# Ledger of designs, part 1: peptides against a protein of PDB entry 5FRP

Every score and structure here is a prediction.

Target 1, 225 residues: chain A of PDB entry 5FRP
Amino acid sequence: VEWTESIPQIIATREDISKELNQALAKTFIDSDPRVRRTSVMIFNKVPVTEIWKNITNKAIYTSLLHLAREKHKEVRELCINTMAKFYSNSLNEIERTYQNKEIWEIIDTIPSTLYNLYYINDLNINEQVDSVIFEYLLPFEPDNDKRVHRLLTVLSHFDKKAFTSFFAFNARQIKISFAISKYIDFSKFLNNQESMSSSQGPIVMNKYNQTLQWLASGLSDSTK
Unless a header shows other numbers, all headers, positions and changes below count from the first letter of the chain.
Peptide ipSAE is a variant of ipSAE made for these designs: the mean of its two directions, with the distance scale d0 fixed at 1.0 Angstrom where the peptide's residues are scored. Compare it only between designs on the same protein; published cut-offs may not carry over.
A fold fails the geometry check if it doesn't show the stated peptide or something in it is severely misdrawn.

## One batch from the design tools (peptide; made by RFdiffusion4, then SolubleMPNN)

Design b1_p20_7_s4
Fold by OpenDDE base, seed 4:
Structure b1_p20_7_s4 (fold): chain B 225 residues (1-225), chain A 20 residues (1-20)
Amino acid sequence: as target 1 above (225 residues)
Amino acid sequence: VQKVLDYAKRRVKLGEILRS
């Protein structure tokens, strides 16, 4: 743990990280102690993306990072999911594709698929987190149409079949959620009007409101209920 | 792991010396 905690500073101060250091770091990602694994993931958060790409050259580290997305330890998994999504976004923004980093990019380009495949775990907490990182890091709001389309195409270009399926399911769900929210708002407005509540439609709308609310809540994890 | 840590520490020290 202490060793891994020192790595960010070492990476920041040294331009030449030895092969041995990379090998040691690779081992920390698969350490039996979840604290060690957590600390290892944190390296990607503490060190600038440019320095990571420069100094972390062992492919196994990146592969191991992606594997931690399915980590049994909740804290490590959650951290990993956020970290890899952010790292992906930062890499797209700041790292050029070169011959030298091609092999690492081949791994990094699978991050979107890795994340979308997490939906198959059928865990509400994981789903919620994946939803969040998609909007924050994978497909962030971009007012420039060309950039937005380019990002979308980049994300989709490396999808496996399962990821595509999840992508379409996700989008369909978002449409449904949007519709439900719109209905919720409409019902809320109706119910806030005393005259409307006193009408024959009052009880009907109340029932629909409750159903809509229940549906919306059903998609949330227990921690958010 | 400890050996690598020791190696890393040594290299950091060497780097500091070379930059000094």
Scores: peptide ipSAE 0.015, ipTM 0.461, DockQ to the pose 0.011; fails the geometry check
Fold by OpenDDE base, seed 3:
Structure b1_p20_7_s4 (fold): chain B 225 residues (1-225), chain A 20 residues (1-20)
Amino acid sequence: as target 1 above (225 residues)
Amino acid sequence: VQKVLDYAKRRVKLGEILRS
């Protein structure tokens, strides 16, 4: 743990990390102690993306990072999911594709597929987290149409069949949620009008309002309700 | 209710991005 905690400082001070350090770091990602694994993941959060790409050249580190998305230890897994999504986004924004980093990009380009495949675990907490990182990091809001399309195509270009299926299912759910929210707003406006509430439709709309809220809430984990 | 709305807002943003 103490050794791994010192790595961010070393990376920040040294222009070139030795092969030996990379090999040692690779071992920390598969350490039996979850604290060591956690600290290893935190390196990707503490060190700028440009420095990570420059100094961490062992592909096993990146593959191990991706594998931690399915980690049994909840805290490590959650940290990893956020970290890899953010790292993906930062890499797309800040790292050029070159011949030298091609092998690493081949791994990083699988992050979207890795994340979308987590939906098949059928865990509500994981689903919520994946939803969150998709909106925040994978497919963030982009007002420029060309940039938005380019990002979308980049994300989709490395999907496996399962990820595509999950993607379509996700989008279908989002459309339904959007519709439900629209209805929720309409019902809320109706219920805020005293004349409307006193009408014969008042109780009916109240019931629909409650059903809509329940449906929207059903997609949330119990810890977030 | 606020949590649902916050969650929904985050989801709607992606839906709008994908539809545009």
Scores: peptide ipSAE 0.017, ipTM 0.558, DockQ to the pose 0.614; fails the geometry check
Fold by OpenDDE base, seed 5:
Order: C-alpha cells, then sequence, then structure tokens
Structure b1_p20_7_s4 (fold): chain B 225 residues (1-225), chain A 20 residues (1-20)
C-alpha cells in the first residue's frame, strides 16, 4: 500500500519510469489487498493522462485496470469503472495515436466494450454506474455534430458482439424511459389540474401515473429509490 | 420522485445524443 501510494509522486517527478517499476506496479493491480488495488486505480485519477501514457508502458497494467471493472470488492469496482471511463475520454482528447503506443491503444479502445459488457452482470447498481459514465465520459454531450459523430464511431468501432447487443438494448431502454418520463410529466400536469382530476378521466390517469412511476422506479437501484 | 426525475433527466440526454 505504502509503495503504491508513492507512485503518483514518482510519476509526476520523473520523466521516465523504469521497466522494473512498471512490473512492480502491474503486480499491485492484482494484489490480494483491496486497498492496494484501490490505490493502484487511483494512480490513473491522480496522474495526468499524458504522464500516464508516457511512463506506464506495461500493457498488463492497462489490462488489469480493465479487469477490475468486474472486481468483487464494490468500492474498488466502482472506482475502477469511473476511472477507466474517464481515462478513456481523456486519452481520446489528449493522446495521439503513434506507433509506439499502438499496443496500449488497442487495450484502451476496448474500454467502451468492457463497460457495456457490464450490463450482462444484471446488477442495478452497476447498470446505473455504467449509465452514468456513458453519459459523462464515453458519449458526452457535444454540440458539434461532427465531433459527436466521430466520438460515437470511435466508441462503436471496437465493440464486440455482446457490446453491440448491449448498446442497442440500452438505447431502446433509454427511448422507453424518455417516453415514460414524458408521460409522467403529462399525467402529473393533468392530475394537478382540479378540473381534469374531477373528470371521468381522473381515475384512469391516476392509474396510468402510478404505473408509470412504478415502471420508472423499477429501473433504479435501491440507493436511488 | 425527485431521484426518479434526476435519473430520467440523465437518461434523456443520451436519447437526444443518439437522435442527433
Amino acid sequence: as target 1 above (225 residues)
Amino acid sequence: VQKVLDYAKRRVKLGEILRS
């Protein structure tokens, strides 16, 4: 733990990290102690993306980071999911593709697929987190159409079959949710009108309102309910 | 209810991106 905690400072102060240091760091990602693994993940949060790419050259580190997305330890997993998504986004924005970093990019380019594959775990907490990081980091709001399309194509270009399936399912769900929200709003407006509520449609709309709320709530984790 | 709405708002944003 103590050694791993020192790594961010080392990376920040040194121009090049030795092969030995990279090898040692790779081991920390698979350490039996969740604290060590957590600290290892935090390196990617604390160190600028450009410095990470420059100094962390062992591909096993990146692979191990991605594997932690399925970590049994909840805190480590959650941290990892956020970290890798952010790292992906930052890398796309700040890191050029070169011959030297090609192998690392091959791994990093699988982050979207890795994240979308987490939906197959069928855990509401994980799903919610993945939803969040998709909107924040993978497919952020971009007013420029060309940039938006380019980002989308980049994200999709390395999807495996499962990721594509998950992507389509996700999108379909989002459309349904959007529609449900619209209905919820409409029903709420209707019910807030006393004249409408007193009409013959009042009870019907109330039932639909409740059904809509229940449906919306069913997709949320317990912590969000 | 507010949590549901907040969650919904976050999700609607993706739908708009995909339709754009």
Scores: peptide ipSAE 0.017, ipTM 0.543, DockQ to the pose 0.616; fails the geometry check
Fold by OpenDDE base, seed 1:
Structure b1_p20_7_s4 (fold): chain B 225 residues (1-225), chain A 20 residues (1-20)
Amino acid sequence: as target 1 above (225 residues)
Amino acid sequence: VQKVLDYAKRRVKLGEILRS
C-alpha cells in the first residue's frame, strides 16, 4: 500500500523531469552555435524512433527540427533534411497513430510538404538532396501496389498548395530525365557503330548526343559533375 | 548545452534499459 502511494509521486517527478528535459532540449535547437544545433539534430539519428516518440513530447522540438531545413548553415541544413526524411519514414513504419501522439503526428505529417517546399529555394544542391531523400525515404521503391499507393496517399494528404506544385514539377522533371537518358543510350549505341558514324546521320546524332549530355549535366550540381 | 544533450541522451538510454 505504501509503495502504491509513492508511485504517483514518482510518476509526477518523472514527468516533471521529462518536461524540464524537453524544455532544455528545445532550446538547443535554436542555439546560436551551429555545433549545438547539429548535435541536437543528431539525437534523432542516434536514438531509435520509438524512443524519440516516447521521450520527446514537446512539440516545439519537432517544429524546430523542421525549421532547420531552411537553416543558413549548410552542414546543419543538409543533416536536418536527411534526418527529418528518415525520421518520417521510420515513424510511418514503426509508430502507431494514437490519440496521445496526435499532436506530434500533425507536425511530422508536414515533413513531406516541408521537403517539397525546398525546391522553391532554387538551389541545385538542395534540389539534389531533396530528390535523393524522396526516393530513399518518402517514396521508396515498393513492389506491393497497395502499399505503394497507400504511402503515396499518405505523403500527399498533407501537402499544401506549394508542395503540390513542386510535386508535379518534380514528376515532370523525372519523366524528362528518363526520356533524356533513353535518348543518351540510343545515341551512344549509334555512335559506337562505325558504319553509323560514317553515315550522313553521324554528325547529326553526335550533335544531339552532345545536347542531351549538356541538358543532363545542367541539372547536376558542380560537385557531381 | 552539450551537457544538456548528453543528459538527454543518457535519459533516453536509461529509459530503454528500464523498459527492457
Scores: peptide ipSAE 0.019, ipTM 0.551, DockQ to the pose 0.017; fails the geometry check

## One batch from the design tools (peptide; made by RFdiffusion4, then SolubleMPNN)

Design b1_p22_7_s2
Fold by OpenDDE base, seed 2:
Structure b1_p22_7_s2 (fold): chain B 225 residues (1-225), chain A 22 residues (1-22)
Amino acid sequence: as target 1 above (225 residues)
Amino acid sequence: DELEKKIEEFKEELKKLLEKLE
């Protein structure tokens, strides 16, 4: 009987510790000292992605991480840009999308847009870094065509209009757009065929892909004019 | 005051951890 009463206390203590940790981290990410902010970013770089998702549950931390991409302190900014790109890639590869982590994914899914929007700062050093992380982490070399296209579509599916514009301006030339579009059509057909199969997640995925298609089409039309 | 103290302690621990990882 005494052992059963201790378990809730231990769990509560762990929850309290986790809560305190998250609260502390939320503050360190916005600390006035750039060294503290740097240290905070390094957590995302050094801790395995699975552990980050498990232990960092405060959405404000993720939002703050993304905000640091526009940090005035060069070292912190550069670290943040690299870290968030890598974290995005690792998350796509290792973290499943669940109902429980939906709110965090909504933030993480904005990382590509956040990065592409940095092109509008019109800083050569930032542009070079963005180029680097895009091809290293966001759109890495993938010999498998289906995987490559899937990654591309995933990245594009959450773009805002500005990000699409930047994509077409800076990166679309390096990506065989024609190939991507062709494969997108194939995936759309595949998804349509799957939606005819009674899976509850089919419509949500289809809507995202359709939105991406519309934005791609719009962007291509603007680039050809 | 207790929260601030915990935050400072956490910051120090994080710094130490990062120094070990570098």
Scores: peptide ipSAE 0.029, ipTM 0.540, DockQ to the pose 0.014
Fold by OpenDDE base, seed 1:
Structure b1_p22_7_s2 (fold): chain B 225 residues (1-225), chain A 22 residues (1-22)
Amino acid sequence: as target 1 above (225 residues)
Amino acid sequence: DELEKKIEEFKEELKKLLEKLE
C-alpha cells in the first residue's frame, strides 16, 4: 500500500519503468486488499489525465478500473464511480483521439454505459451517486449550445441498449431529450439524402433541424442546473 | 533525492511482486 501511494509521483517523472509499472498496477487493481485497490484508483485522481494516458498503456488496467464500479467494498466502489466519471470528462476535454490510443478510447467510451448500467442494481445510494456524477462530469453545465449538444451526442453515441433504457427511465428530464435526439437522428438522415435536400421541403426540414438542436441544447443546460 | 528513494522502493516492491507470480 505504501509504495503504491508513491506511484503518482513516479509516473510524472519516470518513463523508463513504464512496463514494470503497468504490470504492477494491473495486479494492484485486482488485489484482495481493498486498501490496495483504493490506492490504485487514486492514481487516476492524483495524476494529470495527460500523464495517465501517456504512461498507463495496459488496457487491462482501464478495464479493471471500470469493473471496480460494481465491487463489494463500498468505499472503493464509490471512489471508483467518481473517479471514472471525472476521468472520462477530463479525457474528452484534454485527450485527442489517435491511432495509438484507440484501444484505450474504446474502453473509456464505455464509461457512460457502465455508469448508467449501475441503475439496475436498484440501490438508492448508488443511484444518487450516479445522478450526481452524470450531471457533474458526463453532462456538465455548458453555456455554449453547440458544445452542450456535442457532449450529449458523444455520451450517447456509445450507449448499449441497457444504458439507453436507463437513460430514459431514471432521468425524467432526459425523456424530453430522448425525443429531441430521435428527431435529430431523423433529420440527419434526411439531410444526408441528396434527393430530399433538392426538394422544396429541404429548407423547411433544415429549419426544423436547427430548432431541434436549439431545443436539445437548452434542455441539456436546464437538466444540469 | 526523496523521489529517487521512492522510485527505488517501488522497484523493489515490483520485484517482490514479480517473484510471487513466478
Scores: peptide ipSAE 0.020, ipTM 0.434, DockQ to the pose 0.013; fails the geometry check
Fold by OpenDDE base, seed 3:
Order: structure tokens, then sequence, then C-alpha cells
Structure b1_p22_7_s2 (fold): chain B 225 residues (1-225), chain A 22 residues (1-22)
């Protein structure tokens, strides 16, 4: 807990030398010592996203962060993958798109593709980690259907062909099932809250409910085969 | 020269942070 508080303080105390800080950080991300690189990545993990966007303005730093996803040093790579996924999610939630930060967003928007491209390395450990961060940070469970769809579309909007291929191969099915489950929950709640199904909307809701059940059944059956 | 000094100072701060993480 104490160490997490120290990082924001370091950044805040150096606002007057922001340019120098950015230059220094750019060097630490490519340092020969993996411990230095690791600690550099930790800044993105522990500093609030708003402070990162405010104080880190050198594009090269963000590019370097993304490149570390393919780092040879396992610990640094694993940390980087988790960090960049979380940073992406936090940025989507907390950072507005402006003219001033457009160039950085262009880099950040490539994070989903960068992660999905890691499947092509054909490493079991990497694949498992990518699966984990996708469902934890990129496409987390969202009970609001509109928000969930919006997030999905945002993630997919910057995909290249390779990323799409990986998405459909590894994660698309699970996402569809999750979506159907969410709809099922919504309909179940609706049915429980309705005192009378005799309304004109009753049959329509029941039809949608049945369709959702059929979708779920189909998805579950496919998963067992 | 000044930039290099700042880089070294920053690296030292990072090392201290690392020590807290261990």
Amino acid sequence: as target 1 above (225 residues)
Amino acid sequence: DELEKKIEEFKEELKKLLEKLE
C-alpha cells in the first residue's frame, strides 16, 4: 500500500520538469536491466490513469509499453500484458478524446489488436494470460446491454484482419454466451416483477425470453461437444 | 549533461520503488 502512494507523488513533484521526466522514462523503458523496465511498467499500473495522461506526453513511451508485450523477460512481459489491458480499460472509462490527446489515443486504440496478436506466438502461457486480461479488462462483464455492446464495438473498431481472426477463434463464442446470459437475467427479472402477464407486452417478452433460452441451450450444447 | 543527470536520478527513484515492491 505504501509503495503505491509513492509513485503519484514522484510524478506530481516533477511537474516543472515534465519534459525531462518524459525523456528519462523513455530511457528506462528500454533500459538493459529488466528490473528497471519492470518498474517503469509499474508506473502505468499504480498511477491513476488521469495522471498518466496528464504527465506522460511522449508518444515513444506508450509505443515502448506496447512493445514490451513481446519482451523476452517473462516477468516483464507478463506484467506489461496485464498493465496495458488495465490501462486501456481505465482510459476508455476515464479519459475523454480530445484534439490534444488524439495522437496518444491512436496508440492506445491498438492495445486490443496488440493483445490478440499475441495468440500467434503459439505459447500456452501467453494464451492463457491473454484470455484472462480480455475478460477482466477489455471485455468485462457488463449487465447493461447498451454499455456492453458499446464496449465490444469500441474494441473491435480498430481490429485488423488478424485480430478479427483471433477474436473469432478464441473469444467470440464466449462473448456471445455472456451476452445471452445477460439477456436471460434481464428477462427473468422482468418476469418476476410483472404481476400480470396478461398485458399486451406479455407474449412479446415471453417470445424474447424463449429465444434467449434457445440461444443459451445452443451455446451450451456446442461447448460440450 | 543535465538530462543525463536527471535520467540517473529517475533511475535511482525507480530502484527505490522496486525495493519497496520486494
Scores: peptide ipSAE 0.029, ipTM 0.542, DockQ to the pose 0.012
Fold by OpenDDE base, seed 4:
Structure b1_p22_7_s2 (fold): chain B 225 residues (1-225), chain A 22 residues (1-22)
Amino acid sequence: as target 1 above (225 residues)
Amino acid sequence: DELEKKIEEFKEELKKLLEKLE
């Protein structure tokens, strides 16, 4: 446990031990001792997101982090849920999507689904925590409508079926968001039309967007009933 | 599953939308 606590400092200071560190962390995240797992999760809280992305390159670590959301040990689980939500938000805000980090992003992009899927456990405490992190980190209050919608779309774009269902069940009250989404879709259509006015694909694209809009609207309406 | 199909289509369109909004 003690050595794990030093890892944040090591990450910040030593790039040369990255491989060994990653290997070690991969093990600590799945250690039998919950304290070790806890400490491992804390690394994501103590180290800046940019440094995490830079130094933690083993995708298994991220996968393991996500798995801890269903950890049996309550404290570890709770910490993990908070950590992963925050990490997701920070990543969206601070980390650019590149070819090099694509594989990690593919994992990180599943965090929203991972969180929403926790509702199916039907545990009140978990539900409350998930609610909390959603509003704090995943879909935070954003006065800028464009940013808010963009975040929402980003989150939704990676949902699995279960996550969508949960989203509509728990968050569909944001009907106003559907309208905003519609505006963005319309804007996208407009852009596409301008670009594709000369192509036979224009109408097809428009149709697809309309279908998407209708689907979204229907989903939201069903959740409010 | 019709729902699954719709979801996948939606996801795809959302991704495209996001790409354009960037």
Scores: peptide ipSAE 0.027, ipTM 0.411, DockQ to the pose 0.144; fails the geometry check

## One batch from the design tools (peptide; made by RFdiffusion4, then SolubleMPNN)

Design b1_p27_6_s1
Fold by OpenDDE base, seed 5:
Structure b1_p27_6_s1 (fold): chain B 225 residues (1-225), chain A 27 residues (1-27)
Amino acid sequence: as target 1 above (225 residues)
Amino acid sequence: DELEKLLKELEKKIEEILKEFEKLKKE
């Protein structure tokens, strides 16, 4: 019974914190001092994703976060790139898409494009970091093929043309895996529909099937190493 | 410095709230 009385107080406190946080972050993300901007980004790293979504409702804050990916200050930029990638991944895993959070999702869904567009800066350090966060957060290793494909499709679904180009250029491995999976599904369906492997096309299909399996196996093995 | 301080305070408050929620779930 006593815990029920504490809930309203906690909720009230959260609302107050949310308001203050939104007001503060709207300013601090665009502050002239890199230390302040860094501290702002760190909130997204330290606070659970679910609480971020609940408390930070001003879309401008999220937009500002994404803009820091092109920050001149190296430390802030690097932190932001890691943070936004992680936040994206966590959001996909933990946050449901609702009518209420639609506007925020519209911004968050641009994170993959934002990251892939960083390749156009043609900075080796940035490229390496983008590669790292893509592998770690955007397109992490997932043993479940359906989940992996779903994640890939989710990431790709909001790409602009430039992001697609970068994806093809820098993420050929993931593309190969995707194609292999697609072929596997197609061949599996084909094999299931073909009553007789005795058709003249049987050996050709089997060969393609085996090649696809090998590609899948090699792709999965390389990811586990 | 003042804005940074505010952010740190807010972060701390959020952390405290989260800890309280976790405690309530275990009870």
Scores: peptide ipSAE 0.032, ipTM 0.473, DockQ to the pose 0.010
Fold by OpenDDE base, seed 3:
Structure b1_p27_6_s1 (fold): chain B 225 residues (1-225), chain A 27 residues (1-27)
Amino acid sequence: as target 1 above (225 residues)
Amino acid sequence: DELEKLLKELEKKIEEILKEFEKLKKE
């Protein structure tokens, strides 16, 4: 009974904090001092994604976060790129799409395009960072093929034309390899199961296995060239 | 500097609220 009485106070405190946070962050993300902008980005890294979505409701803040990906200040930019990629991944995993958060999702859904568009800057350091965050956060290794495909389709669903071009140029091959590896693992497991080998599907699986091996071998050789 | 301080305070307050919510959920 006593904890129930505390709930209104907590909610009230949360609302107050949310209002203050939104007001502050709207200003701090566009502050002239890189340190202030950095601190603003760090909130998205330190606060759980669920609480960010609950407390930060001003769409302008999210837009400002995405703009910092092209920040002139290297440290802020690098932090922002990592932060937005991680935030995107966490949001996909933990945040449901609702009518209330639709406007925020419309912005967050542009993060993949925002990241892939950074390849056009033609900066080696940026490219390396983008590669890193793509494989760490956007398109992480997923052993479940269905989940992996779903994630891929989600990422691609909001691509602009430039992002698609960059995707095919830089990462499509690696993604294909990852899919092939997953199939290879599945076939290997199947082959190790003696009961499956005696089935009518045994020869079919063996054929697919060999095709996958050949494809992997050819793909890896081309990358070393 | 003032904005940075405010942000730090807000972060702390958010963390406190989260802890309180977690306690309430377990109760």
Scores: peptide ipSAE 0.032, ipTM 0.469, DockQ to the pose 0.010
Fold by OpenDDE base, seed 4:
Structure b1_p27_6_s1 (fold): chain B 225 residues (1-225), chain A 27 residues (1-27)
Amino acid sequence: as target 1 above (225 residues)
Amino acid sequence: DELEKLLKELEKKIEEILKEFEKLKKE
């Protein structure tokens, strides 16, 4: 019976600790020492996404994380870009949207825009990194068409105007190509099945295959010009 | 490990911040 009475105190203590931790982290993310900022970002890499969402409730931390993407210190910036992209992807996959976490989600949902806006810095290294994280984390290869489309729509749904512009300039074409390649592979596999070619679906698949090839060819030709 | 070193530095910094926070609560 005595241990039950201690539980509320323990919970309260944990909540207090959590609050203090959040306040501390909020400060470390904006610390003048880039090493401190870097280490702060690393928390998001080392701790599972579910635990981050559970324990980091101060929205200022997330906002600060996003701001580090434009930091002057190269190492911190690069780490931040990778971290926020990965965190976004993991959050989409593992974290449910609830009333309680709505405010955090509002920030996290801006990550795609934040990343795409980095293209306007006109730095080749940044551009390459943004490209990398987009295809690795934001818009990863997904063989399931519904999931792929859903992810794409999710990413686009929170874009600002600048992000949209960047998306169309840098990535939209590549995404289309990737989709076409995926279809091409599927159709190729289908065509290799002799039984499928003799079926009523054969001509339909062949038509789609040819369309895909033509599209790919046109897309590749435009990239070389 | 450089990462471990950085984590220790962060921990130290957090502790310092927490101490400051405690002081502010007593004011």
Scores: peptide ipSAE 0.027, ipTM 0.485, DockQ to the pose 0.010
Fold by OpenDDE base, seed 2:
Structure b1_p27_6_s1 (fold): chain B 225 residues (1-225), chain A 27 residues (1-27)
Amino acid sequence: as target 1 above (225 residues)
Amino acid sequence: DELEKLLKELEKKIEEILKEFEKLKKE
């Protein structure tokens, strides 16, 4: 309580502002008052993704954001779920992976798993919201097949086991298997080319793609029986 | 500029909440 009162006085330099901002936000995200937590989440919703990545460097803030997906306060939770999904999508589209932001990306890359794991709460309202943000932000409609497949593989590449299971249970049916199969050869080539480009994520993405294809193939075989 | 604006708004809201709590403690 005492520290929140001191926030206005100290911001003299840009670097000091950044540090103080990060310290302040780290506290507000875990504040006991849901109104404070809500306001904190709104920063991620209202500020451009590039500015967020530039100015919010404390990894604890991002971790706290993700934890709010399971917040007891319904309004804060709902806001957080929408915000993190949107933030993830925007980050994929606008933020490059660098050495400097690696630690933050490691957290952000868990957003898909965080969202899909919410299905295990077995709450209808949460399920509906998760469905909504998946189709709006995680796996949005993309007319470019290569971009669409790349996004899908990116999302899948960081799934934990539970998220992967949930994906197949809830969303696999909505993914036209025919599309995945038809682009398999082209995508395999694409992934091989990306793997040749020193990204440590290439093999992971390829593995997840193959797992997805295998599962889809098995599911199709079961449905035809 | 937008981030600074939002930060100021957050500060204002926090201050308002704190004032409300102080009032509740005095009652």
Scores: peptide ipSAE 0.026, ipTM 0.467, DockQ to the pose 0.010

